Peptides against a protein of PDB entry 4Z63. Designs and how they scored, part 96

Target 1, 334 residues: chain A of PDB entry 4Z63
Amino acid sequence: LCLGMNDLTGNIPEDLFHLKRLNLLGIQENRLSGSLSREIRNLSSLVRLDVSWNLFSGEIPDVFDELPQLKFFLGQTNGFIGGIPKSLANSPSLNLLNLRNNSLSGRLMLNCTAMIALNSLDLGTNRFNGRLPENLPDCKRLKNVNLARNTFHGQVPESFKNFESLSYFSLSNSSLANISSALGILQHCKNLTTLVLTLNFHGEALPDDSSLHFEKLKVLVVANCRLTGSMPRWLSSSNELQLLDLSWNRLTGAIPSWIGDFKALFYLDLSNNSFTGEIPKSLTKLESLTSRNISVNEPSPDFPFFMKRNESARALQYNQIFGFPPTIELGHNN

## One batch from the design tools (peptide; made by RFdiffusion4, then SolubleMPNN)

Design b2_p15_2_s2 (from b2_p15_2, 6 letters changed)
Fold by OpenDDE base, seed 2:
Structure b2_p15_2_s2 (fold): chain B 334 residues (1-334), chain A 15 residues (1-15)
Amino acid sequence: as target 1 above (334 residues)
Amino acid sequence: STSSWVTTAFEFERP
């Protein structure tokens, strides 16, 4: 049943929950309100539930133990409060959980040992607090993780060095500390291709440790952290780099010539730093930005990226990183 | 303030 993208109002009719054979319920992008009924438990054949972009409120009902076939739960952009219900946090069938842009709160608790199928987790823009859950690496298939815009505290857990499945990770604007530790840990995530750490680590020094190495790093965004230091030498070994944003920091020194050696680099933002010296000539020879050169097209994640001008601005959606305009931004340096 | 282009997040499901 697909009723998305209408102007439907009110609650879901109770009779809808008599549809015992329903596999897909999509009621996204409406004006449905009230609590999500616990009678959703009656939809025992449900594989996909999309209630996103509505006006739902209250706590998410703890009935997911009665939805053994549920693989996809999309509830982004609602008014849900409370925590992730226990049955959802223990779901062995769930592949994707998207509850971005709600008012969920408390400690983030997932039973990763039970969530054996979870591969995508988006809990960005909520009110979770406390520490990052140390057991996230126990979600052995968890590839995509967005925990941005929550109020986490402390450091990236040491256990994340074992996060082998992790490929796309955003922790932007989550009050994290100790970038040296974070990078030291996350370099062990051998499948990590996308790392967003924007708006953390306020005033810290960007480490220039030659022992750091990110083998498969394609996207690195560490903007607006007021980071000190220089362009890190360890980054020069990330040969697959496609997007680099280190804007709005306090980085100094010269822009090194190796920045132009990245064959796949098409988006570079070093703006609003304190870089000095000359612009490397190698930047004018970036193959990805020159006409008719053999472009190294590398795989991009099959999900949208969101780009903002600032925290209060609406995010612009791009279906892939190559959707970003090819950019070299070096403005506002001195 | 931030740059005109700052990547902060990504979605895993297309609308």
Scores: peptide ipSAE 0.033, ipTM 0.739, DockQ to the pose 0.301
Fold by OpenDDE base, seed 3:
Structure b2_p15_2_s2 (fold): chain B 334 residues (1-334), chain A 15 residues (1-15)
Amino acid sequence: as target 1 above (334 residues)
Amino acid sequence: STSSWVTTAFEFERP
């Protein structure tokens, strides 16, 4: 049943919960309000539940133990409060959980040992606090993780060295500290392709440790951190780099020539730093920006990119990295 | 209540 993108108001009709064979319920992009009924428990055949972009409020009902086939739960952009209900945090069937842009709070707790099928987690823009959950790596299939814009604090857990399934990771704007430790840990994530750390580590030094290595790194975004230091030498070994944003930091020194050696690099933003010297000639020869056809694999996180020039402006949404225009931005440097 | 601010996983916001 798909009723999305309408002007529906009120609550879900009670009779809808009598549909025992319903596999998909999509009521997204409406003006439905009130609490999400616990009677969704009656939809025992439900595989996909999309209630996103509504006006739901209250706590998410703790009925997911009665939804044994639920693979997809999308509830982004609502007014949900409280935590992730226990039955949801223990769901063995759930593949994707998207509760971005709600008012969920408390410590983030998931029983990753039980959540054996979870591969995508979007909890960005909530009110989770405390430390990052150390047991996230126990979610053995978890590839996509967005925890941006939460009230986390502290450092990336040491346990994330074992986060082998992690491919797309955003921790932007979550009050994290110690970028050296974070990178030292995350380099062990062998499948990590996309790393977003914007608006963290304020005023710290970007590590230039040549021992750091991110083999599969395609996207690195560490913008607006007030980071000091220079272009990190360790990054030169990430041969698959496609997108680099280090804008709005306090980086100094020259832009190294190796920046133009990335065959797949098509988006580079080093603007609003303190770089000096000449623009490397190698940048004029970037294969991705020349007439050469470059074969690249598009990473596909389950959450979009957002580009916003001004706080008052509407953000541009990009569902794919290649949706970004080929860009070299070096403005506002010394 | 939904956030009045733009939600983003990959933030490219500039000050």
Scores: peptide ipSAE 0.030, ipTM 0.638, DockQ to the pose 0.109
Fold by OpenDDE base, seed 4:
Structure b2_p15_2_s2 (fold): chain B 334 residues (1-334), chain A 15 residues (1-15)
Amino acid sequence: as target 1 above (334 residues)
Amino acid sequence: STSSWVTTAFEFERP
C-alpha cells in the first residue's frame, strides 16, 4: 500500500492494521500526525515501512518483535522522541534503519549481536548524547552509518578498529574530540571509502603521521574544524581519492604537488585555510576534470551530502558523489 | 571561493 506524497492528515486509520498480508506500507511525505500506532504490530507480514516526512510525534512503539519480516524502516523527518525501542534495537530482520531528523534522545544503544542483517543506519540530526556505541562493529553487515549532528562527546571508540563492514561513515558536527585517535582507529576499517568528519575536533592538529593509511578512501571531508597543521602526507597514498574537502581550517604550508596525482580526484576544496606558496602545476594535469567516467552503478552512501554556505542559508543536497560539480577551490588562503 | 563546506549534518526541520 503506497499512499506517499499526498496531503493526508490525521493518523493512520486503525482498520489499516488489519491487513495481515501487507508487505509494504508507504505513507511518506504527508501530514500525518500523532503517535505512530502500536497496532503496527498487527502487520506481521510487513517488509517495508515508510512513514518518513510526516508530523508523527511521541515515542516509536516497541512492537518490532512482532514484525519478523521487517527489513526497511524509514521514519526520517518526523517528531519522534525518546530512544530506539528495544525490539527495534534487537531486530534480526532489519536491513535499513533511517530515523534521521527526529528528536530521538538519550544514549544510543543497539544490540548489534542481534541485528545480524543491519547494513544501513541513519540516525543523523537527532538528540542522542553520551558516547558513540562501542559495539557498533558487532553489527557485522553494517556498511553505511550516519550519526551526524548528534552530541557524541569524546573520542571514536577503539573497537572501531574492528569495523570491517564499514564503508560509509559520517560523524559531522557531533562534538567529537581527538582527530589523531579517530584517524588512527578508522584506518583499520579496510572497506572505508567515505569519511565525513566536518565540524569536529575544533582547533586540533591534523596528524601528519606517515604511518596512517586509508587504502580505499574515495571521499574525505574534514571541513570547518579549525584544524592546524599541513596537508597530511599519508593522504597521498589514498590513490582512489575522488573528493577532498579540508576547507575552513587553519592548515598552513604549501599545497603539495602530489595533490595532482590523484587520477580520480574531481572535487577539491582547500579554501579558507592559511596555505602559502604556489599553486601546484600538477593540478592542471588532473584529467578527471576534463574527462569524467561516471558509473551509474557505483556504490555510494545512503545518506545525502550537503553543501553548506552559511548558518542561515539552506544547504544544497547531493545524493551522489558524482552529483558534485568538478571543483577546485583554493580561495581565501595566504 | 564559494565559502562553502561539505557536511552530512542535516539541519533539524519538520516538514
Scores: peptide ipSAE 0.318, ipTM 0.834, DockQ to the pose 0.740
Fold by OpenDDE base, seed 5:
Structure b2_p15_2_s2 (fold): chain B 334 residues (1-334), chain A 15 residues (1-15)
Amino acid sequence: as target 1 above (334 residues)
Amino acid sequence: STSSWVTTAFEFERP
């Protein structure tokens, strides 16, 4: 049953929960309100539940142990409060959990040893507090993780060295500290292609440790952190780099010539820093910006990106990396 | 100059 993208109001009719054979319930992008009924437990055949972009409130019901086939739960952009229900945090069937942009709170806890099928987790823009859950690497299939815009004070857990499944990771604007430790840990994630750390590590030094290596890194965004230092030499070994945003920091020195050696680099923003010297001529020879057609079928994170012009302006949303226009932005430097 | 930065998620997401 798909009723998304309408102007429906109120709550889900009670009789809908009698549909025991229902595999897909999509009611996203409406004006549905009230609590999400506990009676969803009756939809025992449910594979996909999409209630995103509504006005639901209250706690998410703890009935997911009665939904043994549920693979997809999308509840982003609602008013849900409380924590992740225990049965949801222990779901062995769930592949994708998206509860971004709610009011969920407390300590984030998932039983990753039980969540054997979880591959995508989006809990960005909530009210989770405390530390990042150390056991996330125990979710052996988890490749897409957005935990941005929560209150995760402290550092990236040391256990994330073992996060082999991690491919797309965003922790933007989560009050994180110690960028040196974070990068030192995350470099061990062999499948990491996308890393977004914007609005963290305020005033810290961007490490220039040549021993750091991100072999598969395609997207690195560490903008608006007031970071000091220079263009990091370790980044030159990330030969697959496609998008680099280090804008709105306090980086100094020259822009290295190796920045133009990235054959796939199509988006470069180094603006609003303190870089000096000449623009490397190698940038004029970037193949991605001259004649190369970039593949449209390359993997992308499940979470959206936003390009924010300033604090007051509405951000532009990009659902795919290649949705970004080919860009070289070097403005507002010395 | 666009004077922009990239991030994910804000206080309240909208289309």
Scores: peptide ipSAE 0.354, ipTM 0.842, DockQ to the pose 0.633; fails the geometry check

Design b2_p15_2_s3 (from b2_p15_2, 9 letters changed)
Fold by OpenDDE base, seed 1:
Structure b2_p15_2_s3 (fold): chain B 334 residues (1-334), chain A 15 residues (1-15)
Amino acid sequence: as target 1 above (334 residues)
Amino acid sequence: SSSSYVTTAYEYERP
């Protein structure tokens, strides 16, 4: 049943939950309100539940143990409160959980040992607090993780050295500290291609440790952290780099010539720093900007990117990395 | 633009 993109109001009729053979319920992009009914438990054949972009409120019902076939739960952009219900946090069938832009709170806890199928987790823009869950690497298929805009005090857990499944990681604006430790840990994530750390590490020094290596890094975003230091030499070894945003920091020194050696680099923002010297001539020879058709069909994170204006509440949304226009921004440097 | 930065932390307007 697909009823998305309408102006439906009120609550879901209880009689809908008698549809025991229903595999897909899509009621996204409506004005449905009230609590998400516990009677969803009656939809025992449900594979996909999309209630995103509604006005649902209250706690998410703890009925997911009665939904043994549920693979996709999309509840982003609602008013859900409380925590992730225990049955959801223990779901062995769930592949994708998207609860971004809700009011979920408390400590983030997932039973990763039970969540054997989880490959995508979007909990961005919630009210989770405490530390990052140390057991996330136990979610052995977890590839996409967005935990942006939560209050995860402290550092990236040491256990994330073992996060082999991690490919796309967003922790933007999550009150993280110790960028040196974070990068030192995350470099061990051999599948990591996208790392977004914007609005963390306030005023710290960007490490220039030559021992750091991100072999498969395609997207690095560490904007608006007030980071000090220079362009990190370790980044020069990330030969697959496609997008780099280090804007709105306090980085100094020259822009190194190796920045133009990235054959796939099509988006570079180093604006609003304190870089000095000449613009490297190598930037004028970036193959991605001169000759290569960027393959638009490369895998992208499941979470969206936003180009946020510093003075504006408005942001441009980009659902794919290649949705970004080819860009070189070097403005507002000294 | 030089006045912007990339993030993944944005609240969607509620419909």
Scores: peptide ipSAE 0.389, ipTM 0.854, DockQ to the pose 0.740
Fold by OpenDDE base, seed 4:
Structure b2_p15_2_s3 (fold): chain B 334 residues (1-334), chain A 15 residues (1-15)
Amino acid sequence: as target 1 above (334 residues)
Amino acid sequence: SSSSYVTTAYEYERP
């Protein structure tokens, strides 16, 4: 049943929950309000539940143990409060959980040993606090993780060295500290292709440790951290780099010539730093900017990217990496 | 834009 993109108001009719053979319920992009009914437990055949972009409030009901076939739960952009219900945090069937842009709070707790099918987690823009859950690497299929805009004070857990499934990781604006530790840990994520760390590590030094290596890194975004230091030499070994944003930091020194050696680099923002010297001539030889054949079919993160211009302006949303225009921004340097 | 930066943290202003 698909009722999305309407102006439906009120709550879900209780009689809807008598549809025991229902596999797909999509009621997204409406004005549905009130609590999400506990009676969703009666939808025992449910595979996909999309209640996103509504006015739902209250706690998410703890009924997911009665939804053994549920693979997709989309509840982003609602007013949900409380935590992840225990049955949801233990769901063995769940592949994708999206609860971005809610008011969920407390410590983030997932039973990753039970969540054997979880491959995508979007909990960005909530009110989770405490530390990042150390057991996330136990979610053996977890590939896509967005935890941006929560209050995860402290450091990236050491356990994330074992996060082998991790490919796309966003921690933007989550009050993280110790970028050296974070990068030192995350370099062990051998499948990591996208790393977004914008608005963290306030005023720290960007490490230039040549021992750091991100073999499969395609997207690195560490903007608006007021980071000090220079262009990190370790980044030169990330031959697959496609997008680099280090804007709005306090990086100094020259832009190195190796920045032009990235064959796939199509988006470069080094603006609003303190770089000096000449623009590397190698930037004029970037193959990705001369050939339009960027493979549009490459896997992208499930979470959207935003280009934020100023505090008052609406950010531009990009759902795919290749949605970014080919860009070289070097403005506002010394 | 030289005045912009990329993030994954954006509050959707509900209309």
Scores: peptide ipSAE 0.377, ipTM 0.845, DockQ to the pose 0.699
Fold by OpenDDE base, seed 3:
Structure b2_p15_2_s3 (fold): chain B 334 residues (1-334), chain A 15 residues (1-15)
Amino acid sequence: as target 1 above (334 residues)
Amino acid sequence: SSSSYVTTAYEYERP
């Protein structure tokens, strides 16, 4: 049943919960309000539940043990409060959980040893506090993780050295500290292709340790961190780099010539730094911007990207990396 | 644009 993108108001009709053979319930993009009924437990055949973009409030009901077929739960952009229900945090069937842009709070806890099918987790823009959950690497299929805009004080857990399944990771604006430790840990994530760390590590030095290596890194975004230092030499070994944003930092020195050697680099933002010297001639010869068509059909993160211009304005949303226009931005350096 | 930066942190409040 798909009733999304309407102006439906009120609660879900009780009779809807009698549909015991229902596999898909999509009621997204409405004005449905109140609590999400615990009677969803009666939808025992449910595979996909999409309640996103509504006015739901209260706690998410703890009934997911009665939904053994549930693979997809989308609840982004609601007013949900509380934590992740225990039955949801222990779901062996769940592949994707999206609860981005809610008011969920407390310590983030997932039973990753039970969540054997979890591939995508989006909990961005909530009110989770404490530290990043050390047991996330125990979610052996977890590929996409967005935890942006929460209050995860401290450092990236040492256990993330073992996060082999991790491919797409966003921690933007999550009060993280110690970028040197973070990069030192995350370099061990051999499948990591996308790393977004914007609005963290305020005023720290960007490490230039040549021992750092991100073999599969395609997207690196570390903007608006007030980072000091220079263009990191270790990045030159990330030969698959496609998108780099280091804007709004305090980086100094020259832009190195190796920045133009990235065959797939199509988006570069180094603006609002303190870079000096000449623009490398190699940037005028970037293969992706001249002769080579990069593949537009590559896998992308499940979480969206945003280009923020003004805090008061709606950011531009990009659902895929290749949605970004080919860009070289070097403005406002001194 | 030089006045922008990329993030994954965005909150949208519905009326």
Scores: peptide ipSAE 0.384, ipTM 0.847, DockQ to the pose 0.697
Fold by OpenDDE base, seed 5:
Structure b2_p15_2_s3 (fold): chain B 334 residues (1-334), chain A 15 residues (1-15)
Amino acid sequence: as target 1 above (334 residues)
Amino acid sequence: SSSSYVTTAYEYERP
């Protein structure tokens, strides 16, 4: 049953929960309000539940043990409060959980040893507090993780050295500290292709440790951190780099010539730093900017990106990396 | 210059 993208109001009719053979319930992008009924437990055949972009409130019901076929739960952009229900945090069937932009709070806890199918987790823009869950690497299929805009004071857990499944990771604006430790840990994530750390590590030094290596890194975004230092030499070994945003920092020194050696680099933002010297001529030879044949069929994160101009402006949304226009932005430097 | 930065931590508003 798909009723998304309408102007429906009120709550879900109780009789809908009698549909025991229902595999898909999509009621996203409406004005549905109230609590999500516990009677959803009666939908024992449910594979996909999309209640996103509504006005739901209250706690998410703890009934997911009665939904053994549920693979997709999308509840982003609602008013849900409380924590992740225990049955949801223990779901062996769940592939994707999206609860971004809610009011979920408390300590983030998932039983990753039970969540054997979880591959995508989006809990961005909530009120989770405490530390990042150390056991996330135990979710052996978890490749997409957005935990941005929560209050995870502290550092990236050491256990994330073992996060082999991690491909796409965002922790933007989560009050993280110690960028040196974070990068030192995350370099061990062999499948990591996208790393977004914007609005963290305020005033720290960007490490220039040549021992750091991100083999498969395609997207690195560490903007608006007030980071000091220079263009890090370790980044030159990330030969697959496609998008680099280090804007709105306090980086100094020259832009190195190796920046033009990235064959796939099509988006470069180094603006609003303190870089000096000449623009490397190698940037004029970037193959990605001269070639008309860009391969568009690359995997992207499940979470969207936003181009934010300033605090007052609405950000432009990009659902995939290749949605970004080919860009070299070097403005507002010395 | 666009004077912008990329993030994933934007408040999702309906159009």
Scores: peptide ipSAE 0.381, ipTM 0.846, DockQ to the pose 0.708

